# Peptides against a protein of PDB entry 4HTP: the designs that were tried, part 154

Target 1, 231 residues: chain A of PDB entry 4HTP
Amino acid sequence: SQTVASHVPFADLCSTLERIQKSKGRAEKIRHFREFLDSWRKFHDALHKNHKDVTDSFYPAMRLILPQLERERMAYGIKETMLAKLYIELLNLPRDGKDALKLLNYRTPTGTHGDAGDFAMIAYFVLKPRCLQKGSLTIQQVNDLLDSIASNNSAKRKDLIKKSLLQLITQSSALEQKWLIRMIIKDLKLGVSQQTIFSVFHNDAAELHNVTTDLEKVCRQLHDPSVGLSD

## One batch from the design tools (peptide; made by RFdiffusion4, then SolubleMPNN)

Design b2_p23_2_s2 (from b2_p23_2, 12 letters changed)
Fold by OpenDDE base, seed 3:
Structure b2_p23_2_s2 (fold): chain B 231 residues (1-231), chain A 23 residues (1-23)
Amino acid sequence: as target 1 above (231 residues)
Amino acid sequence: DEKELEELRKRFEELIEKALKEN
Protein backbone atom coordinates (compact mmCIF):
# COMPACT_ATOMS: atom_id res chain seq x y z
CA SER B 1 0.00 0.00 0.00
CA GLN B 2 1.11 3.52 -0.74
CA THR B 3 2.23 5.60 2.20
CA VAL B 4 3.06 9.25 2.59
CA ALA B 5 6.51 8.22 3.79
CA SER B 6 7.15 6.39 0.52
CA HIS B 7 6.86 9.69 -1.33
CA VAL B 8 8.43 12.21 1.04
CA PRO B 9 12.19 12.59 0.67
CA PHE B 10 14.24 12.08 3.78
CA ALA B 11 16.01 15.29 2.80
CA ASP B 12 12.81 17.23 3.41
CA LEU B 13 12.52 15.91 6.93
CA CYS B 14 16.16 16.74 7.55
CA SER B 15 15.81 20.26 6.20
CA THR B 16 12.85 20.77 8.52
CA LEU B 17 14.84 19.48 11.47
CA GLU B 18 17.71 21.75 10.51
CA ARG B 19 15.39 24.76 10.48
CA ILE B 20 14.00 23.78 13.86
CA GLN B 21 17.48 23.43 15.31
CA LYS B 22 18.64 26.77 13.94
CA SER B 23 15.57 28.62 15.14
CA LYS B 24 16.18 30.61 18.29
CA GLY B 25 12.71 30.78 19.75
CA ARG B 26 10.20 28.13 20.70
CA ALA B 27 7.54 29.72 18.53
CA GLU B 28 9.68 29.57 15.42
CA LYS B 29 10.66 25.97 16.13
CA ILE B 30 7.01 25.07 16.49
CA ARG B 31 6.14 26.85 13.26
CA HIS B 32 8.60 24.83 11.23
CA PHE B 33 7.39 21.56 12.69
CA ARG B 34 3.75 22.51 12.20
CA GLU B 35 4.28 23.45 8.58
CA PHE B 36 5.86 20.10 7.80
CA LEU B 37 3.15 18.25 9.69
CA ASP B 38 0.36 20.17 7.98
CA SER B 39 1.84 19.46 4.59
CA TRP B 40 2.11 15.80 5.50
CA ARG B 41 -1.52 15.65 6.55
CA LYS B 42 -2.70 17.40 3.41
CA PHE B 43 -0.80 14.95 1.27
CA HIS B 44 -2.17 12.07 3.32
CA ASP B 45 -5.69 13.25 2.63
CA ALA B 46 -5.03 13.48 -1.08
CA LEU B 47 -3.23 10.15 -1.27
CA HIS B 48 -5.91 8.30 0.66
CA LYS B 49 -8.91 10.26 -0.56
CA ASN B 50 -10.83 7.13 -1.52
CA HIS B 51 -9.59 4.98 1.35
CA LYS B 52 -11.03 5.68 4.78
CA ASP B 53 -9.51 2.80 6.71
CA VAL B 54 -5.79 3.19 6.24
CA THR B 55 -3.07 2.49 8.77
CA ASP B 56 -0.83 5.13 7.25
CA SER B 57 0.01 7.98 9.59
CA PHE B 58 2.75 10.39 10.63
CA TYR B 59 4.44 7.52 12.50
CA PRO B 60 7.28 7.01 9.98
CA ALA B 61 8.37 10.60 10.54
CA MET B 62 7.51 10.80 14.23
CA ARG B 63 9.66 7.81 15.12
CA LEU B 64 12.62 9.59 13.53
CA ILE B 65 11.83 12.88 15.26
CA LEU B 66 11.42 11.17 18.64
CA PRO B 67 13.80 8.23 18.29
CA GLN B 68 14.13 7.83 22.05
CA LEU B 69 10.52 6.67 22.08
CA GLU B 70 11.11 3.94 19.52
CA ARG B 71 9.69 0.62 20.74
CA GLU B 72 9.17 -1.31 17.52
CA ARG B 73 12.83 -1.60 16.58
CA MET B 74 15.34 -3.31 18.74
CA ALA B 75 18.68 -1.72 19.51
CA TYR B 76 20.90 -0.82 16.58
CA GLY B 77 24.07 -1.73 18.40
CA ILE B 78 25.75 1.31 16.86
CA LYS B 79 27.83 3.82 18.77
CA GLU B 80 29.83 6.85 17.72
CA THR B 81 33.08 4.90 17.74
CA MET B 82 31.71 2.37 15.30
CA LEU B 83 30.50 5.11 13.00
CA ALA B 84 33.83 6.88 13.23
CA LYS B 85 35.66 3.76 12.16
CA LEU B 86 33.18 3.15 9.38
CA TYR B 87 33.59 6.66 8.01
CA ILE B 88 37.35 6.45 8.19
CA GLU B 89 37.21 3.26 6.18
CA LEU B 90 34.56 4.39 3.72
CA LEU B 91 36.09 7.78 3.04
CA ASN B 92 39.60 6.34 3.04
CA LEU B 93 40.72 8.89 5.58
CA PRO B 94 44.31 8.74 6.76
CA ARG B 95 44.25 7.21 10.21
CA ASP B 96 46.60 9.82 11.56
CA GLY B 97 44.91 12.60 9.64
CA LYS B 98 43.02 15.51 11.10
CA ASP B 99 39.58 14.31 10.02
CA ALA B 100 40.04 10.78 11.29
CA LEU B 101 41.25 12.08 14.61
CA LYS B 102 38.31 14.46 14.82
CA LEU B 103 35.90 11.57 14.38
CA LEU B 104 37.67 9.33 16.87
CA ASN B 105 38.21 12.05 19.44
CA TYR B 106 34.90 13.79 18.95
CA ARG B 107 34.60 14.53 22.67
CA THR B 108 37.79 16.56 22.74
CA PRO B 109 37.43 20.21 21.81
CA THR B 110 39.61 20.63 18.74
CA GLY B 111 37.86 23.43 16.93
CA THR B 112 36.50 26.92 17.38
CA HIS B 113 32.93 25.88 16.69
CA GLY B 114 32.23 24.40 20.11
CA ASP B 115 31.05 21.14 18.59
CA ALA B 116 32.84 19.05 21.19
CA GLY B 117 30.84 15.98 22.06
CA ASP B 118 28.50 16.29 19.10
CA PHE B 119 29.62 13.49 16.85
CA ALA B 120 26.98 14.21 14.25
CA MET B 121 28.19 17.76 13.77
CA ILE B 122 31.79 16.67 13.54
CA ALA B 123 30.81 14.05 11.00
CA TYR B 124 28.89 16.67 9.05
CA PHE B 125 31.96 18.82 8.54
CA VAL B 126 34.02 15.84 7.50
CA LEU B 127 31.33 14.67 5.10
CA LYS B 128 30.33 18.02 3.61
CA PRO B 129 33.15 18.22 1.06
CA ARG B 130 32.95 14.50 0.28
CA CYS B 131 29.28 13.62 -0.06
CA LEU B 132 26.39 14.22 -2.41
CA GLN B 133 24.60 17.51 -2.06
CA LYS B 134 21.22 15.84 -2.31
CA GLY B 135 20.19 12.42 -1.12
CA SER B 136 17.84 10.02 -2.84
CA LEU B 137 16.17 8.21 0.05
CA THR B 138 12.56 8.51 1.11
CA ILE B 139 11.50 8.44 4.73
CA GLN B 140 10.16 4.93 4.21
CA GLN B 141 13.43 3.73 2.74
CA VAL B 142 15.35 5.17 5.68
CA ASN B 143 13.05 3.39 8.09
CA ASP B 144 13.38 0.15 6.14
CA LEU B 145 17.14 0.36 6.36
CA LEU B 146 17.02 1.17 10.06
CA ASP B 147 14.70 -1.80 10.58
CA SER B 148 17.22 -3.95 8.77
CA ILE B 149 20.03 -2.70 10.97
CA ALA B 150 18.12 -3.43 14.16
CA SER B 151 17.04 -6.86 12.98
CA ASN B 152 20.52 -7.81 11.86
CA ASN B 153 22.00 -6.53 15.10
CA SER B 154 19.71 -8.87 16.98
CA ALA B 155 20.77 -11.68 14.68
CA LYS B 156 24.45 -10.72 15.05
CA ARG B 157 24.87 -10.34 11.30
CA LYS B 158 27.51 -7.64 11.25
CA ASP B 159 28.07 -7.84 7.52
CA LEU B 160 24.45 -7.07 6.78
CA ILE B 161 24.48 -4.22 9.28
CA LYS B 162 27.41 -2.73 7.43
CA LYS B 163 25.64 -3.18 4.12
CA SER B 164 22.60 -1.26 5.28
CA LEU B 165 24.72 1.47 6.83
CA LEU B 166 26.65 1.85 3.61
CA GLN B 167 23.43 2.19 1.68
CA LEU B 168 22.25 4.90 4.05
CA ILE B 169 25.55 6.74 3.86
CA THR B 170 26.11 6.55 0.11
CA GLN B 171 22.59 7.72 -0.68
CA SER B 172 22.55 10.62 1.77
CA SER B 173 23.93 14.13 1.82
CA ALA B 174 26.15 15.33 4.63
CA LEU B 175 23.21 17.11 6.20
CA GLU B 176 21.03 14.03 5.97
CA GLN B 177 23.77 11.96 7.54
CA LYS B 178 24.11 14.42 10.39
CA TRP B 179 20.47 13.90 11.23
CA LEU B 180 20.60 10.18 10.57
CA ILE B 181 23.43 9.86 13.07
CA ARG B 182 21.41 11.78 15.63
CA MET B 183 18.45 9.50 14.99
CA ILE B 184 20.58 6.41 15.52
CA ILE B 185 22.19 7.83 18.64
CA LYS B 186 18.73 9.04 19.71
CA ASP B 187 19.62 12.67 20.39
CA LEU B 188 18.37 15.23 17.89
CA LYS B 189 19.24 18.35 19.89
CA LEU B 190 16.32 20.22 18.39
CA GLY B 191 15.95 22.53 21.35
CA VAL B 192 12.29 21.63 21.66
CA SER B 193 10.88 19.18 24.16
CA GLN B 194 9.06 15.95 23.49
CA GLN B 195 6.03 17.50 25.12
CA THR B 196 6.10 20.36 22.66
CA ILE B 197 6.32 18.00 19.70
CA PHE B 198 3.33 16.06 20.97
CA SER B 199 1.39 19.21 21.71
CA VAL B 200 1.86 20.47 18.19
CA PHE B 201 0.94 17.10 16.74
CA HIS B 202 -2.27 16.73 18.74
CA ASN B 203 -3.62 18.09 22.01
CA ASP B 204 -4.18 14.58 23.32
CA ALA B 205 -0.94 13.06 22.04
CA ALA B 206 1.06 13.34 25.24
CA GLU B 207 -1.73 11.79 27.27
CA LEU B 208 -2.22 8.89 24.90
CA HIS B 209 1.49 8.25 24.75
CA ASN B 210 1.79 8.32 28.53
CA VAL B 211 -0.80 5.58 28.74
CA THR B 212 0.15 3.40 25.78
CA THR B 213 3.83 4.17 25.19
CA ASP B 214 2.97 3.29 21.58
CA LEU B 215 4.07 5.99 19.19
CA GLU B 216 2.39 4.37 16.20
CA LYS B 217 -0.89 4.17 18.04
CA VAL B 218 -0.59 7.82 18.98
CA CYS B 219 0.04 8.83 15.39
CA ARG B 220 -2.73 6.66 13.99
CA GLN B 221 -5.45 7.41 16.50
CA LEU B 222 -4.71 11.10 16.63
CA HIS B 223 -4.02 11.59 12.94
CA ASP B 224 -6.78 14.17 12.69
CA PRO B 225 -6.04 17.14 14.93
CA SER B 226 -9.75 17.90 15.21
CA VAL B 227 -10.70 14.46 16.50
CA GLY B 228 -9.90 13.84 20.14
CA LEU B 229 -9.56 10.70 22.23
CA SER B 230 -13.11 10.99 23.46
CA ASP B 231 -14.69 11.33 19.92
CA ASP A 1 15.55 29.32 4.67
CA GLU A 2 12.46 30.86 3.17
CA LYS A 3 13.41 29.67 -0.26
CA GLU A 4 13.94 26.15 0.99
CA LEU A 5 10.64 26.23 2.76
CA GLU A 6 8.90 27.38 -0.38
CA GLU A 7 10.53 24.59 -2.32
CA LEU A 8 9.34 22.11 0.27
CA ARG A 9 5.83 23.45 -0.03
CA LYS A 10 6.02 23.20 -3.77
CA ARG A 11 7.11 19.58 -3.62
CA PHE A 12 4.22 18.72 -1.37
CA GLU A 13 1.85 20.57 -3.67
CA GLU A 14 3.15 18.58 -6.58
CA LEU A 15 2.68 15.36 -4.67
CA ILE A 16 -0.85 16.35 -3.80
CA GLU A 17 -1.68 17.26 -7.37
CA LYS A 18 -0.32 13.97 -8.60
CA ALA A 19 -2.28 12.04 -6.01
CA LEU A 20 -5.48 13.84 -6.95
CA LYS A 21 -4.98 13.11 -10.64
CA GLU A 22 -4.41 9.43 -10.02
CA ASN A 23 -7.28 9.10 -7.78
Scores: peptide ipSAE 0.430, ipTM 0.891, DockQ to the pose 0.893
Fold by OpenDDE base, seed 5:
Structure b2_p23_2_s2 (fold): chain B 231 residues (1-231), chain A 23 residues (1-23)
Amino acid sequence: as target 1 above (231 residues)
Amino acid sequence: DEKELEELRKRFEELIEKALKEN
């Protein structure tokens, strides 16, 4: 069956996250998330208009927005240093050059943008002049590739991990890669709590998650904001 | 920012319209 995630570009999620991050107030952050979520739900309703009992939900997006709560896929085994080395190789950066050193020594202040300690932002600025302007991946495709990475990490297949990472990188814009990195590292820096995200998603979401610790179950059971747990 | 948001809205609207036509 078709899913919403198979149609929604990863770029659109990233642009939403970017707006949330840039927003100063909680209310504004909530607004941007709500608008994306509402659009998602409307599309879900249209896509599944004549189909009951579908398993499709907001889960493909939610697990990327709250990656620290991911329980389905295992650990990626990816750290900033690995990504740095990969980018140096892929972009053919001089190993002793400024950009390579920025990536490798991301914790050290470089005096450029004050992004010390934020690998994703450092990577963004290195990638921005070098990458395509628009990515081609859907949210589903991103999750598929991330699943592959986790699976191959568990199997200790480093070459296959690299292959999947290369697919992600080569088909993503600099902005998309910034957020992808943050998803992998599990720190989005949105400035909004998970409780807030849950509250916007559904009034009962936080409670259900506290009991089940299962994001997919939360998204599936509470896909309709008007239908509660007791209904 | 508003332009990007509007473009996003339009893309979703297009997806919705296509989905409705296919059903």
Scores: peptide ipSAE 0.460, ipTM 0.900, DockQ to the pose 0.897
Fold by OpenDDE base, seed 2:
Structure b2_p23_2_s2 (fold): chain B 231 residues (1-231), chain A 23 residues (1-23)
Amino acid sequence: as target 1 above (231 residues)
Amino acid sequence: DEKELEELRKRFEELIEKALKEN
């Protein structure tokens, strides 16, 4: 099926998130999110022109922006320690080397960046000189891989989990992996609240989510900012 | 940063244009 997410690069979402994170003021953070959302909606309208009944929505992006609200896929079963070990293996980092130790001891300040406790940032700096400059995954593909990870975690297929993780890693830039890690760990550190994200998305989004706890329903029913819940 | 944002906008514009032509 045709979806906006199948066309939008994951890199573009990550760049938007990066801009939001770097912005100091709430207004600027909101602006960056709004611009991405507006572009998404315009593309949705164009893509689905002449098709009134579609299920496509901002959900594929929203579930990555608000990963703590994910209810469709099961738990990943992935923690920072697992990722650290995976990266050490994948990148063939010496176990007693600086980079391996940074990943393993991410909670302890070891560098000049002051990123202690933020595994994703530590990983970013380790990955930056070693990874692709630009990833190749779409938002849909990222979600498909994350679905696979969750499904295989439920099935206790560690080999297949690793396979999907490797696909994510090998097809992503360091920046994309930074955000992917944060999505998996469910802590984006954007500096904006869930309420703010919902308020920008749609005036009724928070209310509908409070009632349904279904992020997809929220995104689908309120995909048009001009159409309210009561309409 | 602004340049990157502009490139993002351009990519969306291209996607939109393509979609409109195909529909």
Scores: peptide ipSAE 0.436, ipTM 0.893, DockQ to the pose 0.896
Fold by OpenDDE base, seed 4:
Structure b2_p23_2_s2 (fold): chain B 231 residues (1-231), chain A 23 residues (1-23)
Amino acid sequence: as target 1 above (231 residues)
Amino acid sequence: DEKELEELRKRFEELIEKALKEN
């Protein structure tokens, strides 16, 4: 069956996250998240208008927004150093060059940007002049590739991990890769708490998650903001 | 940011319209 995630570009999630990150106030951050969520729900209703009992929900997006709560897929086994080496190889960066050193020594301030310790931001500036301007991946495709990475990590198939990573990065813009990196590292730096995200999603979301620790269940059971747990 | 937001809204609207026509 069709899913909302199969139609929504990953770029659109990333642009929303970018707006949230850039917003200074809590209210503004919430507004951007709410708008994306509302649009998602409206599209869901339209897409599934004649289909009852669908399993589709906001879960594909939510698990990328709250990657630290991921329970379905196992660990990726990917660190910043691995990504740095991969980018150096893929982009054919000189090993002793400025950009390669920036990626490898991301914890140390090297330039005008105060991005020390934020590998994703450092990567963004390296990638911006070198990558596609527009990505081609949907949210579903991103999740499929991330699932593959986690599965292959569990199976100790490093070559297949690299293959899936290459598929992700070659089909993503610099901005999309910035956020993808943060999703993999599980730190989005949005400036809003998990509690805030849940509260915007549904009034009962935090409670249900505290009991079940199942993010998919939370998204499915509380898909309708007007229907509570007791209903 | 506003322009980008408007484009996002437009894309969702297009998706919704398409879905409604196909159902």
Scores: peptide ipSAE 0.432, ipTM 0.891, DockQ to the pose 0.905

Design b2_p23_2_s3 (from b2_p23_2, 11 letters changed)
Fold by OpenDDE base, seed 1:
Structure b2_p23_2_s3 (fold): chain B 231 residues (1-231), chain A 23 residues (1-23)
Amino acid sequence: as target 1 above (231 residues)
Amino acid sequence: DEAEAEELRRRFEELIEEALKKN
């Protein structure tokens, strides 16, 4: 089945998130999110022009933008320390080297960037000279791999978790990995609130989510910004 | 930065055009 998420590169979502993060003003942050959302909706209309009763929605992107509201996918069982060790192994970093120590001691970095406590930013600078310039994953593929990680965590299959993580890492740029890490850790640091994201998506989104706590239902039922809950 | 945004918009437009041709 065709979905918007199966066509949109993960890199494009990450680029949007990066622009939001770099923007200083609330209005500018909102504008960048709105532009991505509007483009998504326009593509949805084109993709499903001759199809009725589709369940496709913004959900695949929304669950990555608001990962703390995830209820369908179970816990990943992944922390910063696990990722640090994985990167050290994957990149063959000396254990006592500068880059390995940066990853392991991310809470108290000695660098000049002021990224204390933000593992994703520290990882970004380590990865930047070592990774692909352009990733190859779609939003759907990223979600599929994240689903795999969660399922294998529940099944206590550590080897398969590592396999899926390696697929994500080897097919992603440094920038994409920065945002992927933040999605897994569930802290995007966008500088906008959950309520702001919902308000831009749909006027009734916050209300529906407060009642249902079902992010997919919110995205499907309120796909059209002009159709409200009472209509 | 604006150049990157324009490129993103262009890619979406291409996706839309392709979808409309296939439907």
Scores: peptide ipSAE 0.565, ipTM 0.936, DockQ to the pose 0.871
Fold by OpenDDE base, seed 5:
Structure b2_p23_2_s3 (fold): chain B 231 residues (1-231), chain A 23 residues (1-23)
Amino acid sequence: as target 1 above (231 residues)
Amino acid sequence: DEAEAEELRRRFEELIEEALKKN
């Protein structure tokens, strides 16, 4: 069956996240998230107009927005150092060059952008002049690749992990990779709390998640903002 | 910022329109 996530570009989620991050006020951050969510729900209704009881929900996006709450996937086994080495190899960066050193020593203040300790931002600036301007992956495809990474990590298949990472990287813009990195590392730095995200999604979302700890269940059961847990 | 927001909305609108035509 068709899903919303199979049609929505990953770039659109990343653009939304970027807008949220850049917004200073809580209200603006909430507005950007709400707009994306509302659009998603409208598309869901259109896509599934003639189909009742579909399992499709906001879950594919929500699990990327709140990666700390991921319970379906096992650990990726990926750290900043691994990504740094991968980028150096993929981009054929001189190992003793400025950009390679930035990636490897991402915790050291360089004084350039104040991005010390934020690997994703450092990677972004290295990638920006070198990567595609527009990615080609949908949210579903990104999740499929992340599933593959987690599965292969569990199976200790490092070669296949690398393959999936390369596919993600080569089909993503610098901005998309910035957010992808943050999703993998599980630190989006949006400036809004988990509670805020849940409250915008559904009034009962936080409560249901506290009880079930199942993000998919939360997204599915509370897909309609007008239908509560008691209904 | 507004231009980007509008473009995002437009893309979703296109998806919705396509879905409605197929359904």
Scores: peptide ipSAE 0.563, ipTM 0.936, DockQ to the pose 0.857
Fold by OpenDDE base, seed 3:
Structure b2_p23_2_s3 (fold): chain B 231 residues (1-231), chain A 23 residues (1-23)
Amino acid sequence: as target 1 above (231 residues)
Amino acid sequence: DEAEAEELRRRFEELIEEALKKN
């Protein structure tokens, strides 16, 4: 069946996240998130105009925005060091070169950017001159690939994990990869709390999540901001 | 920033229009 996530480019989510991160005030951060969410809901209504009983919801996006609350897929088994080595190999970076060393020693400040300790930002600057300007993946495709990674991690199939990672990398811009890394590491650094994200999504979202710990259930049951838990 | 926001809105509008034509 058709889902909103199967149509929305991953790049559009990343662009929204980038705008949120760059915003200095809470109100501005909230505005950017709300605009994306509202657009999503409007498209949902159009896509499912004649089919009101659907399980489709904001969940595919929400689980990427709040990756620390992910419970459906198991652990990726991916850390910064693994990604660093993968990028060095994929980009054919000299192992003793400045870019390879930046990735491997991302915790040590190397320049004036102040990105020390943030692997995703370090990776972004390495990738920016080397990657496609526009990605081609939808939000659903990203989630499918992440599901594959988690499943294959559980099965200890490192070769298949690498295959899925390569697909993510080769079909993503530097900006998209920056955010993808943060989603995998489960630290988006948006500057807005989980509570705020839930409150913007729905007034009852935090409460329902506290009880169920089921992010999909929260997104599905509270898809309509005008319909509460008691309704 | 605003240009990116407008482009995002435009893409959603296109998706909505296509969906409405099919339904």
Scores: peptide ipSAE 0.566, ipTM 0.937, DockQ to the pose 0.881
Fold by OpenDDE base, seed 2:
Structure b2_p23_2_s3 (fold): chain B 231 residues (1-231), chain A 23 residues (1-23)
Amino acid sequence: as target 1 above (231 residues)
Amino acid sequence: DEAEAEELRRRFEELIEEALKKN
C-alpha cells in the first residue's frame, strides 16, 4: 500500500530540521515544523482520498524527529566511535590525518568551529567537501534501513549492519548524514522540547503518549488535528 | 531560507497534484 513516507524525500525532512535548528525564536521553529506537518497531512488526504481507515500516519517522520521515543525498533548498537571508524574507512581518511582525528576526538575542540562534542556537526564538515552525491532516499527507505540495522544488531550480524549503514551514507548528502547521525544517536538538538513537538502535532498528543508510550498510536489516533482523543 | 521553504512547499504541491490525478 502507498504511504506518504514512501514519497517524501528524506532530504525534505532534513531541510525542515535544519531550518528549525537554525531558527532562533520558538515561534519560528514551530512554524517550520507546522508547515512540514501541514503539507504532510494535506498530501496524506490526497493520497488516501478514496480510502478510509488507512494505517498510514505521520509516524515514519515522527519517529525520526523524536528518536528517543522509539520503542518499535531495537537499539542500533551504534555510537560515535563506530561511525567515526566507518567514515575514516569509507572516505579513506588517513588515520593520523586532521579529519580522522576530528572524528575520533570529537569531544575535544580541534577546529575553528565551536562544534566540540557534536559528532554530527564534525562529520558534516568532513563530509561536505567530499560528498558530491545528492540524497535520493525517501523517509520510508531511511526507516527500512534503520530497521535493518536494529534487527541485525540484535542478531549480531555486524557485516549486515555495515552494509545498511553504507547504503544510508552513500545515498545521502552531507546535510542528510548530519541529521541521520543525530537520529541514530537520538539527539537532534532542535532547540524545541518534545512537549512542543507534540503540542504542534496535536493538542492531545502528549497526553496519549504519556499513557501509551506508543508513538505510532499517537500519530495514528491523532492524525486529524480536529479530532480529539475523547471524540 | 524562505526560498528553500518555498521549494519544499512546491514539491509537496506536486506530490499532492499527482496523487489527486491518480484518484
Scores: peptide ipSAE 0.565, ipTM 0.937, DockQ to the pose 0.888

Design b2_p23_2_s4 (from b2_p23_2, 13 letters changed)
Fold by OpenDDE base, seed 3:
Structure b2_p23_2_s4 (fold): chain B 231 residues (1-231), chain A 23 residues (1-23)
Amino acid sequence: as target 1 above (231 residues)
Amino acid sequence: MEEELEKLRERFEEKIKEALEKN
């Protein structure tokens, strides 16, 4: 399908999220998010210039930025311990090795980086010397794979879950995997509130979400920042 | 890492520009 998400690399979203996380002030965090959003909207307008009634929206990105609000996709059934074991297997890490132990004991890190309890950061450092520098996945492809994981979790198809996870991992950089992990675990640690994200997206977004609890509806109805709920 | 992140952002912007020029 011809969607913005099918054209935007997942790496570009991850780079934005990384900038947001590294930013110290709320204003700077907001700026980075706004820049990505504005770029998305511009691309949308260009892509759909000759099409008036499109269902395409920021939803594919928004559901990754606010994974706690996901309602369309069922639970992944994935926790840090499962990911740790998967990485140990995939990377052929010695079980008694430093890196394997870091992943398994992520809550009590022995390292100097102070990343205690942040599995995604621990994974990042393990993955950085071992993974591709550039990922190849689009936002749409990431969502498709996540949909597959959720569906297969509901169907108790563990082998297919593993297959989809391997596709995500093998086609992603260490940085992309860091953020992917956080999306799956549903904790991005951006340092900006949900309300702030909504407020930057659209002034009426928080209100509409509070009423509908439908993130796709919010993104679709409030795609244009100049068009309000009453319009 | 920061330079790489910026390059990724630039690629997205380039794609947007290309899309705007083709339409």
Scores: peptide ipSAE 0.030, ipTM 0.616, DockQ to the pose 0.590
Fold by OpenDDE base, seed 4:
Structure b2_p23_2_s4 (fold): chain B 231 residues (1-231), chain A 23 residues (1-23)
Amino acid sequence: as target 1 above (231 residues)
Amino acid sequence: MEEELEKLRERFEEKIKEALEKN
């Protein structure tokens, strides 16, 4: 099925998230999110111009922006230590080397950057000089791979989990991997609240989510910012 | 930052155009 998410590069979402994170003021953070959302909605309208009753919505992006609210996908079974080991293997890092130790000891302040406890940032700095590739994944493809990881975790298929992780990693830039890690760990550190994200998406989004706890339903029912819950 | 934002907008506009041409 043709969806907006199947056309939007994951890099575009990550770029937006990076801008939000780097922005100091709430207003600027909101602006970046709103611009991405508006572009998404415009693209949706164009893509589905001749189709009625589509189920396509902002949900594929929203579930990555608010990963702590994910209810459809089961647990990944992935922790920072697993990712550290995977990166050490994939990048062929010396086990006793500085970068390997940074990944393994991510909770301990090492160096001047003050990124202690943020595995994604530590990984980013390790990846940045080594990962020169531009990301090629769409938002849909990222979600498909994450679905695969969750499904295979439930099925205890560790080999297939690794395969999907490698696909994510090898097709992503260092910046995209930073955000992907944060999505998996379910902590984006955007500096903007969940309430703010919902309020920008739709005035009734927070209320509907509080009642339903269904992020997809929120995105579908409140797809049009001009149509409220009572309409 | 503004330049990067504009690039993102341009990419979406191109995708919109492509979608309209296919419909």
Scores: peptide ipSAE 0.031, ipTM 0.645, DockQ to the pose 0.860
Fold by OpenDDE base, seed 2:
Formats: sequence, structure tokens, C-alpha cells
Structure b2_p23_2_s4 (fold): chain B 231 residues (1-231), chain A 23 residues (1-23)
Amino acid sequence: as target 1 above (231 residues)
Amino acid sequence: MEEELEKLRERFEEKIKEALEKN
């Protein structure tokens, strides 16, 4: 089925998240999120102009922005150490080399960027000179691959988990991989609260989520910012 | 950053235009 997420590049979401993270003020962070959301809604209206009763919503993006609230997808079973080893293998990094050691010992301060403990940032700098500049994945494709990882983790199929991870990695820029890692680890470090994200999405979003704990339901029922819970 | 933001806006506008042309 045709969805907004099937047309929006994952790079566009990552660029928005990067802007939010880099912005110092709450107002600027909100602006960047609002602009992405408004563009999404406008595209939704255009895409579904001749179709009534569509179930498409902002959910594919929202579940990546608020990965801690994910309830549909099971645990990935992926930790930083696993990703470090995968990158060392994939990039053919010398195991005793500087970059391999940075990935494996990501908690240790390196004295360069102050990124100690932030695996995604350390990975970014290792990947930047080694990866493609522009990724090819859509938000839908990213979610499909993440679904595959979660389902295969549940099924204890480590080989298939690795396969999906390799597809994500080989089709993503260093910046996209930074954010993908943060989505998998479920810590985006945006500098804005969950409440702020919900308030920008819809005035009633926080309330509906508090009651239902269902992020998809929140995105679907409150798709129109002008239609409230009581309507 | 402003230039990058503008590029993002342009990409979305292009996609919207394409969607409108197909409907």
C-alpha cells in the first residue's frame, strides 16, 4: 500500500533530527520538528487526495522519533558491543587499530570530542570517511528492516539479524547510521522532552498516550491537528 | 544549516508536486 513513509527518505528524518539536536533553544528545536511534521501532513493530503478512510499516519516517523514508546516491535537484542564488532568486520578495521578500539571502548574518554559513552557519535566519526554521502532508504524501508531484526531476535535467528543490519548499514550515510544506532538503542538525545514532541504533534496527544500507551493510535486518531479527542 | 533546511523543504515540495500530478 502507498504510504507517506514509503516516499520520504530516511535521510530527511535524520537531517531533521540533526537540526533539532544541534539547536540550542527549545523554540528552534520545536521549529525544526514542526516543519518536518507540517511537510509530512501536507504530503499526506496530496498523496491521499482521492482516497477516503486511509489508515496512513505519522506513526512510521513518530515511532523512530520516540523509540522508547515503541510497543508494537519487540526488542532488537542489539547492544553497542555487537554493533562495534559488526563495524570492525564490515569496514575491515584493524582490531588493534585506533578506530576499532574507539568503537569497542566507547565509554572511555578519548579527549577529542567529549563523546565518551555516546556510541552513535563515536561510530559517526569512524564511518564519516568510509561511507556513502547519501543513503537510499525510505522511512518505510527502515521500519521494515527494524521489524525484521526484532522478529528474528525473538526467533533467535542471529544470521538474519546480521543480514538486516548489513542492509541498513550499506545503504546509509554516516549521519543516517548515527541516528539509526540511537533509534535501536532507544536514546536520541534530542534535548527535547516527550511532552514537547507530543504537544507539537497535537494538543491532545500527551493525554491520549497517557491513557492508551498506543503510539499508533495517537498518530491515527490525532492525525488532524484541528480535530480534538472530544470531536 | 539554513541551506540544508531549504534543501529539505525543496525535496518535500517536489514529492508533493509529483503526488498531485499522479492524482
Scores: peptide ipSAE 0.033, ipTM 0.654, DockQ to the pose 0.894
Fold by OpenDDE base, seed 5:
Structure b2_p23_2_s4 (fold): chain B 231 residues (1-231), chain A 23 residues (1-23)
Amino acid sequence: as target 1 above (231 residues)
Amino acid sequence: MEEELEKLRERFEEKIKEALEKN
């Protein structure tokens, strides 16, 4: 069955997240998230116009926006150091070169941008002149690859983890990779709380999540903002 | 339905384009 996530480019989610992060005020952050969510819901309505019993929901996006609440997918086993080494290899960076050292020593303030401790931002600047301008992955494809990574981590298949990471990296722009890294590390730095995200999604979302701790269930049961838990 | 989906796809593409111009 077709899903909204199979049609939405990962780049669109990343652009939304970028706008949220750059916005200073809570209201502006909320606006950007709401615009994305509304577009998603409209697309869902159009896609499933003649299908009443669908399991499709905002979950594929929500689990990337709130990666700390992920419970279906197990741990990736990926840290910044692993990603640094992978990028050095993939980009053929000199091991003792400036960019390689920036990635490896991401916690040390190096360079003009003051991005010390933010690996994703450091990676972004290294990737920007070297990577695709436009990615090709959908949200569904990103989730499929992340599922593969988690599964292979559980199975201790490091080679297959690397394969999936390479697929993600080679098909993503620098901006998309910035956000992908943050999703994997589970720190988006959006400047908006989990409660705010839930409140924008649905009035009952925070309550349902507190009870169930099941993000998919929250997204599925509360997919219609006009239909509450008591309805 | 197809027309509505196409309009929404175009909107997503526009957002992507805007992001690429800013970054």
Scores: peptide ipSAE 0.032, ipTM 0.625, DockQ to the pose 0.052

